# Peptides against a protein of PDB entry 4ASU: the designs that were tried, part 260

Target 1, 270 residues: chain A of PDB entry 4ASU
Amino acid sequence: ATLKDITRRLKSIKNIQKITKSMKMVAAAKYARAERELKPARVYGVGSLALYEKADIKTPEDKKKHLIIGVSSDRGLCGAIHSSVAKQMKSEAANLAAAGKEVKIIGVGDKIRSILHRTHSDQFLVTFKEVGRRPPTFGDASVIALELLNSGYEFDEGSIIFNRFRSVISYKTEEKPIFSLDTISSAESMSIYDDIDADVLRNYQEYSLANIIYYSLKESTTSEQSARMTAMDNASKNASEMIDKLTLTFNRTRQAVITKELIEIISGAA
Target 2, 83 residues: chain B of PDB entry 4ASU
Amino acid sequence: FTFASPTQVFFNSANVRQVDVPTQTGAFGILAAHVPTLQVLRPGLVVVHAEDGTTSKYFVSSGSVTVNADSSVQLLAEEAVTL

## One batch from the design tools (peptide; made by RFdiffusion4, then SolubleMPNN)

Design b2_p25_4_s1 (from b2_p25_4, 14 letters changed)
Fold by OpenDDE base, seed 2:
Structure b2_p25_4_s1 (fold): chain B 270 residues (1-270), chain C 83 residues (1-83), chain A 25 residues (1-25)
Amino acid sequence: as target 1 above (270 residues)
Amino acid sequence: as target 2 above (83 residues)
Amino acid sequence: LEELKELYEKYKEETEKEFKKFREA
C-alpha cells in the first residue's frame, strides 16, 4: 500500500472511531434515563403479571390460536438485541406449530420484520414502526394494545418476547404470557375471584395488555441502550487497534520511502 | 400491597391495614384477607391505612386493582399523585 | 567508488527486504 492509501485508510478509521465514540455517549445518556424509568415500570409491569402467575391460568389444549408479540426497535448497532428476540420468536413459533397451533406474529419495531419477513411473512399481523427514537410512553403501549385488540384476530393465548435488562453488560430474552378475555373468563382458576362483571373484566384485560406491553418496551429500551453502549465501545476499541497498526505501517512505509529516496540521491550523485 | 403508576412506585410489597379504592362499581375497602376480586379504577381518591395508623391519600385516574387469594393486592393506576 | 557501490547494494537489499516484509504483513 502507498503512503497515500494508508493515510486515506487512517483518516477513514479515525472518522469511524469518532462516530462510534459519539454514538456511545448518546447511548449512555439514553441508557441512564431508561434505567431510571425502568425501576417503576418494572414494579408496574410485574404487578400486572401477578394475576396470571397466581391464578395459574391454563389454556385448554383444544384452543389453537396463539399470538407472538416480539418487542425490539427500529435501530441497529446494538449487538444481538434484535436477533435474540427473533431467535426466541422463531423457536416459539416452531414449537407451537409442532403442537398443532396456529401462530400469528406482531412485531414491535421494524427490525423484527426485517429479520423474520422472509420466513414468516404470512404469519405477521402487523408491525409497529418508529420505535426507539424516543423513550416509550404508556400512551405508546396503549396504542399498540388497542390496535392488537382491534385487529380482529381472536387468539386464545399469546407470548410477548422481549429483552429483560439485568445489568449494563447483561440482558436476557424472556417470554411472558398474554391471555385473551375468553381464556381468562373461562379459566377454572378464576372462579375464586368473586363478582367479576364482564365489562370490568374486559377493561381489566385492556389495562393488563397495555401494562405488559409498556413493561416490555421499557425493558427492551434499557437493554438496547446498554447493548449499544457496549457495541460502540467495542467498535471504538477495534478502531483504535486498527489505527495503531496502520500508524506503525505508515511509519515503516515512510522510512522505506525516505531510504529509497536517499539511495536514489546517493546513486545519482554517484 | 403494591401501588404503582407507570412512572412512580408508592408501595412495593408493603403490609398495610386497609386500602380504600374508587372503582367503577363503587368505592370499597380492601381489608386483610379480603376475598379475591378484580376491579377497574375510576378517577378518585385512594386512601392507604398503614399498620402504624398513618393514612396516606392519593388521587388516581384509570387503572386496575387485583386482590388475590394470598391477600396480595396490586393497585395499578395510569396516573397517580400524592395528596 | 567500489566501496560506495557495495554500500549502495547493501542498502538496496535491505530496503527491498523491508518492502517485502511490509507487503507480506
Scores: peptide ipSAE 0.013, ipTM 0.799, DockQ to the pose 0.003
Fold by OpenDDE base, seed 4:
Structure b2_p25_4_s1 (fold): chain B 270 residues (1-270), chain C 83 residues (1-83), chain A 25 residues (1-25)
Amino acid sequence: as target 1 above (270 residues)
Amino acid sequence: as target 2 above (83 residues)
Amino acid sequence: LEELKELYEKYKEETEKEFKKFREA
């Protein structure tokens, strides 16, 4: 390899390092915002899930339609964020199928579809794109919830799968239940709730779904930005190591060239 | 008692004396040991009566109220502002 | 001259080894 080849590689890697450093900074800024916005969103979302935790809502065994909602984004370069969600979705889908349930999938973010399209294309109802460019809003969650409810798939029970933020260096893929209006209305555990009008329950369920989706989006976004920041940091470090190695190689090659030239001069071959 | 919007938390697992909420079926007061119920919010005034006798007022938009059997309450408004 | 040739060959060999490592990594 010539000095020119090494120089070209060095230049390329240095450029990559600049890009990864820049991306790290962008991810860091987005992470800081996401974490700040996650605090109230978590209280809000956990509050919405409280009913499902306290009211042991059981789906009858004869009801077989299950909806899986995978929450991620359209944006890559964030480590295992998307693959973790997809892996959990696959596992859940397989378990449900083994139990004789019908499974349909909704993807929030194009990456879910990208990963699962080959194996689960027939199970996909809809994929929401343009996720992750801007921070998710409650309005976004409401739109997703409405579209889901209008999808025509009459599920009995569902699972929303997303990455819950733990720390800057840690997230956990989690599953939370979602229930259809019919399942909630027919649940024996709901008998303790006094005089609930059907319209009230419907509206309540719509809010609950939007709330849970919003919560999942906020958890996912925070996890993603944190993971991206880490991934870009690692990429920058790897690039640095490669630059150091190539620089050493460059210096050695230069010395060899100089030595060769000296030999040619001394030998009279130049 | 938990009272939050998507962007702001007003109360998080707090003990309160009474919460007055505007619901689509009518305004009602949530007292200690209120029967379990689910309601949806209409735009209106939320009044939180603290144990110390202080009263806080909020304007809320749409949302939900859950009163559980364990006396926990979740007031979740789409939008809420302190008055 | 021979010492310089040996040095050159050494650097050449080291350079080739490093390039091989980069191709395999």
Scores: peptide ipSAE 0.017, ipTM 0.801, DockQ to the pose 0.004
Fold by OpenDDE base, seed 5:
Structure b2_p25_4_s1 (fold): chain B 270 residues (1-270), chain C 83 residues (1-83), chain A 25 residues (1-25)
Amino acid sequence: as target 1 above (270 residues)
Amino acid sequence: as target 2 above (83 residues)
Amino acid sequence: LEELKELYEKYKEETEKEFKKFREA
């Protein structure tokens, strides 16, 4: 009975190891593509943020509505990717609430909702699902941006929280600012940008929002695939170690059985 | 001067003499020390004049262009192709 | 024979302990 049980477990773990190895390879392929596509996306996204950095847009203190956008995906098995974003979202939400701000949350990817919904359900505006199966496109980002702008929530300022890719072994959860059209238009620092048509500014802001969302998605995707590779590698190694241990146990059990049989033979011959 | 689409970078913090862009308000030439402005792109021709006198032509679909006070320029097109 | 029996029991106990640990993990 014991040998059969060990054998069954060995077989199961070996199968898991095969699956995790396969998943690692898939993640590796996706990572390679994501990293390649991140290069131009980063230039594009950073370019979009340049205005906000240079203009140093400040939100008046009397403005209380704050939007937090968390960017992740629907897919698991990628280490702390989702929890890192969620943790920072929680921290930011708490800090803003303590400062007397009204906080609303948007989740990009179902995992954000899964983590935060119980504690922050009343703060959620919308969750975007079906994220992470395919590489994000600018079209996807535009859809998200449009939905946000049409949500009816008139935020004064916001933040987008996502994992920025550093290397194959490192990502960092970061926050970038999002500003409403009203905040941008009323910012004193924007006065140097003369003769901006209101319609132009609106369209510009729409592009800016889509741009930053796209950028965040690309950073997030690259980080996620890298983390998944690592997670699957670790799972494969853990499975290997378990296989080795079980194999040793199997061998010991087999030796015990052999010894018992030998004793029976010797006792019967006596 | 930075010129990029979501999928391709054409210029990254480059020094250029002049950039002609198609904006919704009309054709716009960005020269050195141009006044800060924000514009939205219309489908059309972008012409980049390099310091060495060479010109490059691109077709863009839509997007934005920013001229900052520090003379930095970001041309961000949704789609762009080299002509 | 007695030494073999002791050896058998030792292997059996060790194997059962290890197996139990793996079941609980």
Scores: peptide ipSAE 0.016, ipTM 0.804, DockQ to the pose 0.004
Fold by OpenDDE base, seed 1:
Structure b2_p25_4_s1 (fold): chain B 270 residues (1-270), chain C 83 residues (1-83), chain A 25 residues (1-25)
Amino acid sequence: as target 1 above (270 residues)
Amino acid sequence: as target 2 above (83 residues)
Amino acid sequence: LEELKELYEKYKEETEKEFKKFREA
């Protein structure tokens, strides 16, 4: 490689390092906000799941329709955030199919679609795009919940799969259950909740769905921003190492060129 | 007793004496050892009576309230403000 | 030989200056 080639590569890598550093700072700002907003959202979301956890709602084996909601975003450069969710979705779909269940999929964020479209296109009901540019709101979750309920797919039970935030360096892909109105109404464990009006229960279930979706979006967003910070930090470090290596190569090449020129001068060829 | 909105937590696993909630079917008080129930909130006044006798008032929008068999209560409002 | 050494040192210095400018840019 010529000195010119090495210099051009150095310039390119330095520019990449600047970009990755800038992206790290942006991700850090978004992470700080997301973490702050996650605190109340977690209390709210966990509260919404309390009934289903305590009641231990079971779906009868004869019920075959299962819905999988995968939660991520449209944005890349965040490590294994999307692939982790997709992997668990694939595993869950395969297990359910093996059990004789009908599986349909909803993707929250375009990245889920991009990963699963080739293998699971027939199972997709809908994909929600434009996720991850702005922090998710309860309104956004309500729109998703409403779309699901109006989709015409009468699921019996489902699962929502998302990345739960643990720390700035750790997330875990989790699954939480969702239940249809019919499944809740028919559950034996719900018998202690006697004299509940059907309209009340329907409305309650709608809120529950919106609540869990909102919770999942907040967990996912926080996890994504933390992962992006780490990814950009790693990219910046890798760029730095490459710059060091190329600098050494440049110095060695320069010495060789100078030595060659000196030899030519001494030999009378210059 | 847990009382939260998507953006704010008012009570997190707290012990309270009584909670008055506005529901679509009417207002009712949740006492200790209340029977399990599910209700949907209407816009209105929530009153929390603490064990020490203090009373806190809140205005809530739509949402839900759950009383479980273990006497745990989750009050989840879409919007809520301290009054 | 002395003239060659001076020339070598000059080229070395010029190359280092260019590289420094590149690192600082």
Scores: peptide ipSAE 0.016, ipTM 0.788, DockQ to the pose 0.004

Design b2_p25_4_s2 (from b2_p25_4, 10 letters changed)
Fold by OpenDDE base, seed 4:
Structure b2_p25_4_s2 (fold): chain B 270 residues (1-270), chain C 83 residues (1-83), chain A 25 residues (1-25)
Amino acid sequence: as target 1 above (270 residues)
Amino acid sequence: as target 2 above (83 residues)
Amino acid sequence: MEELQELYEKYAEETEKEFAAWRAA
């Protein structure tokens, strides 16, 4: 490689490093906000899931329709965030299929579709796009919930798969259950609850779905921003290492050129 | 007793004496060992009676309330403000 | 490498805009 080539590469890598550093800072800021907003969202979401955990709702074996909701975003450069969700979705879909269940998939965020469309296109009901540009709101969750409920797919049970935030350096892909109104209404464990009007229960379930989706979005967002921050940091470090290597190469090449020139001068061949 | 909105937590696994909630079927008070129930909130006043005698008032827009068999309560409002 | 840089630049610009929107919200 010529000095010019090395210089060009150095410039390119330095620019990349600047970009990745900037992106790291942006991700850090977004993470900080997301983490703050996750605190109440987690309480809210866990509260929404409390019924299902306490009631130990079981889906009858004759119920065959299962919905998988994968939660991620449209945005890349965040490590294994999307692939982790997709992997678990695939696993769950395969397990359910093996159990004789009908599986449909909803993707929250375009990346889910991007990863799974080729292999699972027939199972996709809908993909929600424009996820990740703004912090998710309860309104967003409500829209998703409403569209899901209006999709015409009458699922019996569902699984929402998302990355749960643990720490700035750790997330875990989790699965939480979603139950249809019919499943809840027919669950034996629900018999202990006082007579509930069907309309009330329907409305309750609509809220529950929105609540759980909202929770999952907040967990996912926090995890994503943290992962992006880490990814950008790693990219910056990698760029730094490459810069060092290229700099050494540049120096060696330069010395060789100088030496050659000196020899030419000394030998009178110039 | 847990009382939260998507953006704010008012009570998190707290022990309270009584919670008055406005529901679509009517307002009722949740006491210790209340029978399990699921209700949907209507816009209205929530009153929390703490064990120390403190009474707090909140306005809620909508949401849900769950009373479980273990006497745990989840009050989840879409919007809630302290009065 | 050049393609990567272009992708990063596009993403950076987008993220900065998004960040600005987040601050405004």
Scores: peptide ipSAE 0.015, ipTM 0.808, DockQ to the pose 0.012; fails the geometry check
Fold by OpenDDE base, seed 1:
Structure b2_p25_4_s2 (fold): chain B 270 residues (1-270), chain C 83 residues (1-83), chain A 25 residues (1-25)
Amino acid sequence: as target 1 above (270 residues)
Amino acid sequence: as target 2 above (83 residues)
Amino acid sequence: MEELQELYEKYAEETEKEFAAWRAA
């Protein structure tokens, strides 16, 4: 490589490093906000799931319709955030299929569809786009919940898969159950709940679904921003290392050129 | 007793004496050892009676209230404000 | 490398715009 080529490459990598550093700072700011907003959302979401955990709701084996909701976003450059969710979705879908279940998929965020389109296109009911540009609101979750309930797909049970935030350096892909109105109403464990009107239960279920979706979105967002911050930091470090290596190469090449020129001058071959 | 909205937590696993809630079927008080029930909130006043005798008032919009067999209570409002 | 740089620049710009919108809201 000529000195000119090395110089050009150095300039390019330095520019990349500046960009990744800037992106890291932006991600850090978004993360800080997301983490603050996650605190109440977690209490709210966990509270919504409490019924299902305590009632130990089970779907009868003869029921075959299962819904998988994958939660991520439209935005890249965040490490394994999307692939982790997709991987677990694939695994769950395969397991359910092996058990003789019918599986349908909903993607929250375009990246899920991008990853799964080739292999699971026939199983997709809907993909929600424009996720990740703004912090998710309860209104957003309600819209998703309503669309799901009105989709016409009469699922018996479902799974919502999302990245739960642990720390700035750690997230875990998790699954939470979703149950249909019929499944809840027919559950033996629900018999202890007295005088539940069918309309009340329906409305309750709608809120529950929205609550869980909202919770998952908040967990996902926080995880994504933290992962992006880490990814950009790593990219910046990698760029720095490459700059150092290229700088050394440049210096060595320059010395060689100078030496060659001096020899030519001294030898009179010029 | 847990009382929260999507954006704010008012009570997190707290011990309270009584919670008065506005539901679509009517307002009622949740006492200790209340029978398990599920209800949907209507817009209205929530009154939390603490064990020390203090009362707190909140205005809530829509949402849900769950009383479980283990006496745990989850009051989840879409919107809630302290009064 | 050039393609990656262009991609990063695009994402950086989009992210900044989104963040600005988020602050304004």
Scores: peptide ipSAE 0.016, ipTM 0.795, DockQ to the pose 0.012; fails the geometry check
Fold by OpenDDE base, seed 2:
Structure b2_p25_4_s2 (fold): chain B 270 residues (1-270), chain C 83 residues (1-83), chain A 25 residues (1-25)
Amino acid sequence: as target 1 above (270 residues)
Amino acid sequence: as target 2 above (83 residues)
Amino acid sequence: MEELQELYEKYAEETEKEFAAWRAA
């Protein structure tokens, strides 16, 4: 490699390092905010799931329509955030299909669609785009919930798949159940709940869906920002190592060139 | 007893004496032995009576309240503020 | 490497814009 080649490469890697460092800082800021906002959101979201956990709502085996909601974002460069969710979605879809269930998919964030569109295009109902630019709000979750409920697809049960935040260095892809109004209404375990008005139950279910979507968005966002921060940090470190190696090579090559030039001058061959 | 909005937690698995809630079907008080029920919140006042005799008042918007068989209660409001 | 750099630059710019908008909101 010529000195020019090495210099060009050094410049390129240094520029990349600057970019990755900047991106790390941005991700860190977003992560800090997301983590703060996740604390109440987790209590809220987990609270909304309490009924389903305690009531042990079961979907009859003869019910065949299953909805999978994958939650991520539109933005890349965050490690395995999107692929992890997609992998879980694929696994779940395959298992359900093997069990004779009809599966439909909703993607929250364009990356889910990007990964699954080729193999699961016929199963996609809708993809929600423009996710990840701003922190998700309850309003956003409500819009998604409403669109789902008004989609015309009458699912019996479903699964929402998202990355749960564990720590700055770890997340876990998890699945939470969603149930249709009919499934909830017909569940034997719901008999202990006294004289629930059908309209009340419908409204309750709408809130429940919005709540879990909101929760999943907050978990996903926090996980994503943390993962991006880590990814950018790793990229910056890798760049640093490469810069060091190339710098050494540059210095050695430079010395060799100088030596050659000196020899040529001394020998009169120049 | 858990009482939270998407952005704020007021009570997290706390023991309380009584919670008064405004629901679409009417306002009612949740006591320790209240029967399981599901309700939807209407805009109004929530009053939490603590075991020590103190009372706290909150304004809530829409949301839900769940009373489970194990006496756990989840009050989830879209918006809530301390009064 | 050039493709990666271009991608990073594009993403960085987009991310900064989004962050600025988020901060202002």
Scores: peptide ipSAE 0.007, ipTM 0.803, DockQ to the pose 0.011; fails the geometry check
Fold by OpenDDE base, seed 3:
Structure b2_p25_4_s2 (fold): chain B 270 residues (1-270), chain C 83 residues (1-83), chain A 25 residues (1-25)
Amino acid sequence: as target 1 above (270 residues)
Amino acid sequence: as target 2 above (83 residues)
Amino acid sequence: MEELQELYEKYAEETEKEFAAWRAA
């Protein structure tokens, strides 16, 4: 490699390091905001799930329609955030199919579709794009919930799969249940909730769905930003190490070139 | 008793004496050992009566309220403000 | 942020091979 080649590589890597450092800072700022906004969202979302946990809602075995909602974003460079969700979606879909269930998929974020398109394209109902550019709002979750309810797919039960935030260095892919209005209405465990108006229950279910989606988006966003921050930090460190190595190589090569030139001058071979 | 909006938590697993809620079917008070029920909130006033006798008032836009068999209550409002 | 991501993608392709070579070494 010539001195010119090494210099070009050094310049390229230094530019990458600058970009990764900048992206790290942006991710850090977004993470800090996401973490603050996750605190109330978690209480809100867990509160919404309390009914299903306490009532132990079960779907009859004869019901076959299952919906999987995968939650991620459109944006890359965040480690295994998207692949972890996709992996669990694949596993869940396979298990449900083996049990004789019909499975349909909704992707929140374009990356889910990108990963699953080849193997699961026929199972996709809809993919929501333009996710991850701005922090998710309850309005965003409501739009997703409304589109799902108006999709015409009459699912019996479903699963929402997302990355739950644990810490700046840890997340876990989790699954939470969603139920159709019919499943909730017909559940034996709901008998203790007497005299519930049908319209009330419908509205309640709509709120519940929006609440759970909102919660999942907030968990996913926080996990994603933390993972991106870590990924960009690692990239910056790797770039730094490479710069050091190339700098040493440059210095050695330069010395060799100078030595060769001196020998040529002294020997008169030039 | 849990009372929260998407952006703010007012009560998290707290013990309260009574919660008055505005629902589409009418306003009612949630006391200890209230029968399990599901309701949808209408825009209106929520009043929380603490065990120490203090009363807090909130305006809510919409949402849901759940009273469970174990006497736990989840009040989830789309928007809520302290009055 | 989107602009930064686009810039990263542009340069990442150029340097990814270099990182791989460096790690193998």
Scores: peptide ipSAE 0.013, ipTM 0.798, DockQ to the pose 0.007; fails the geometry check

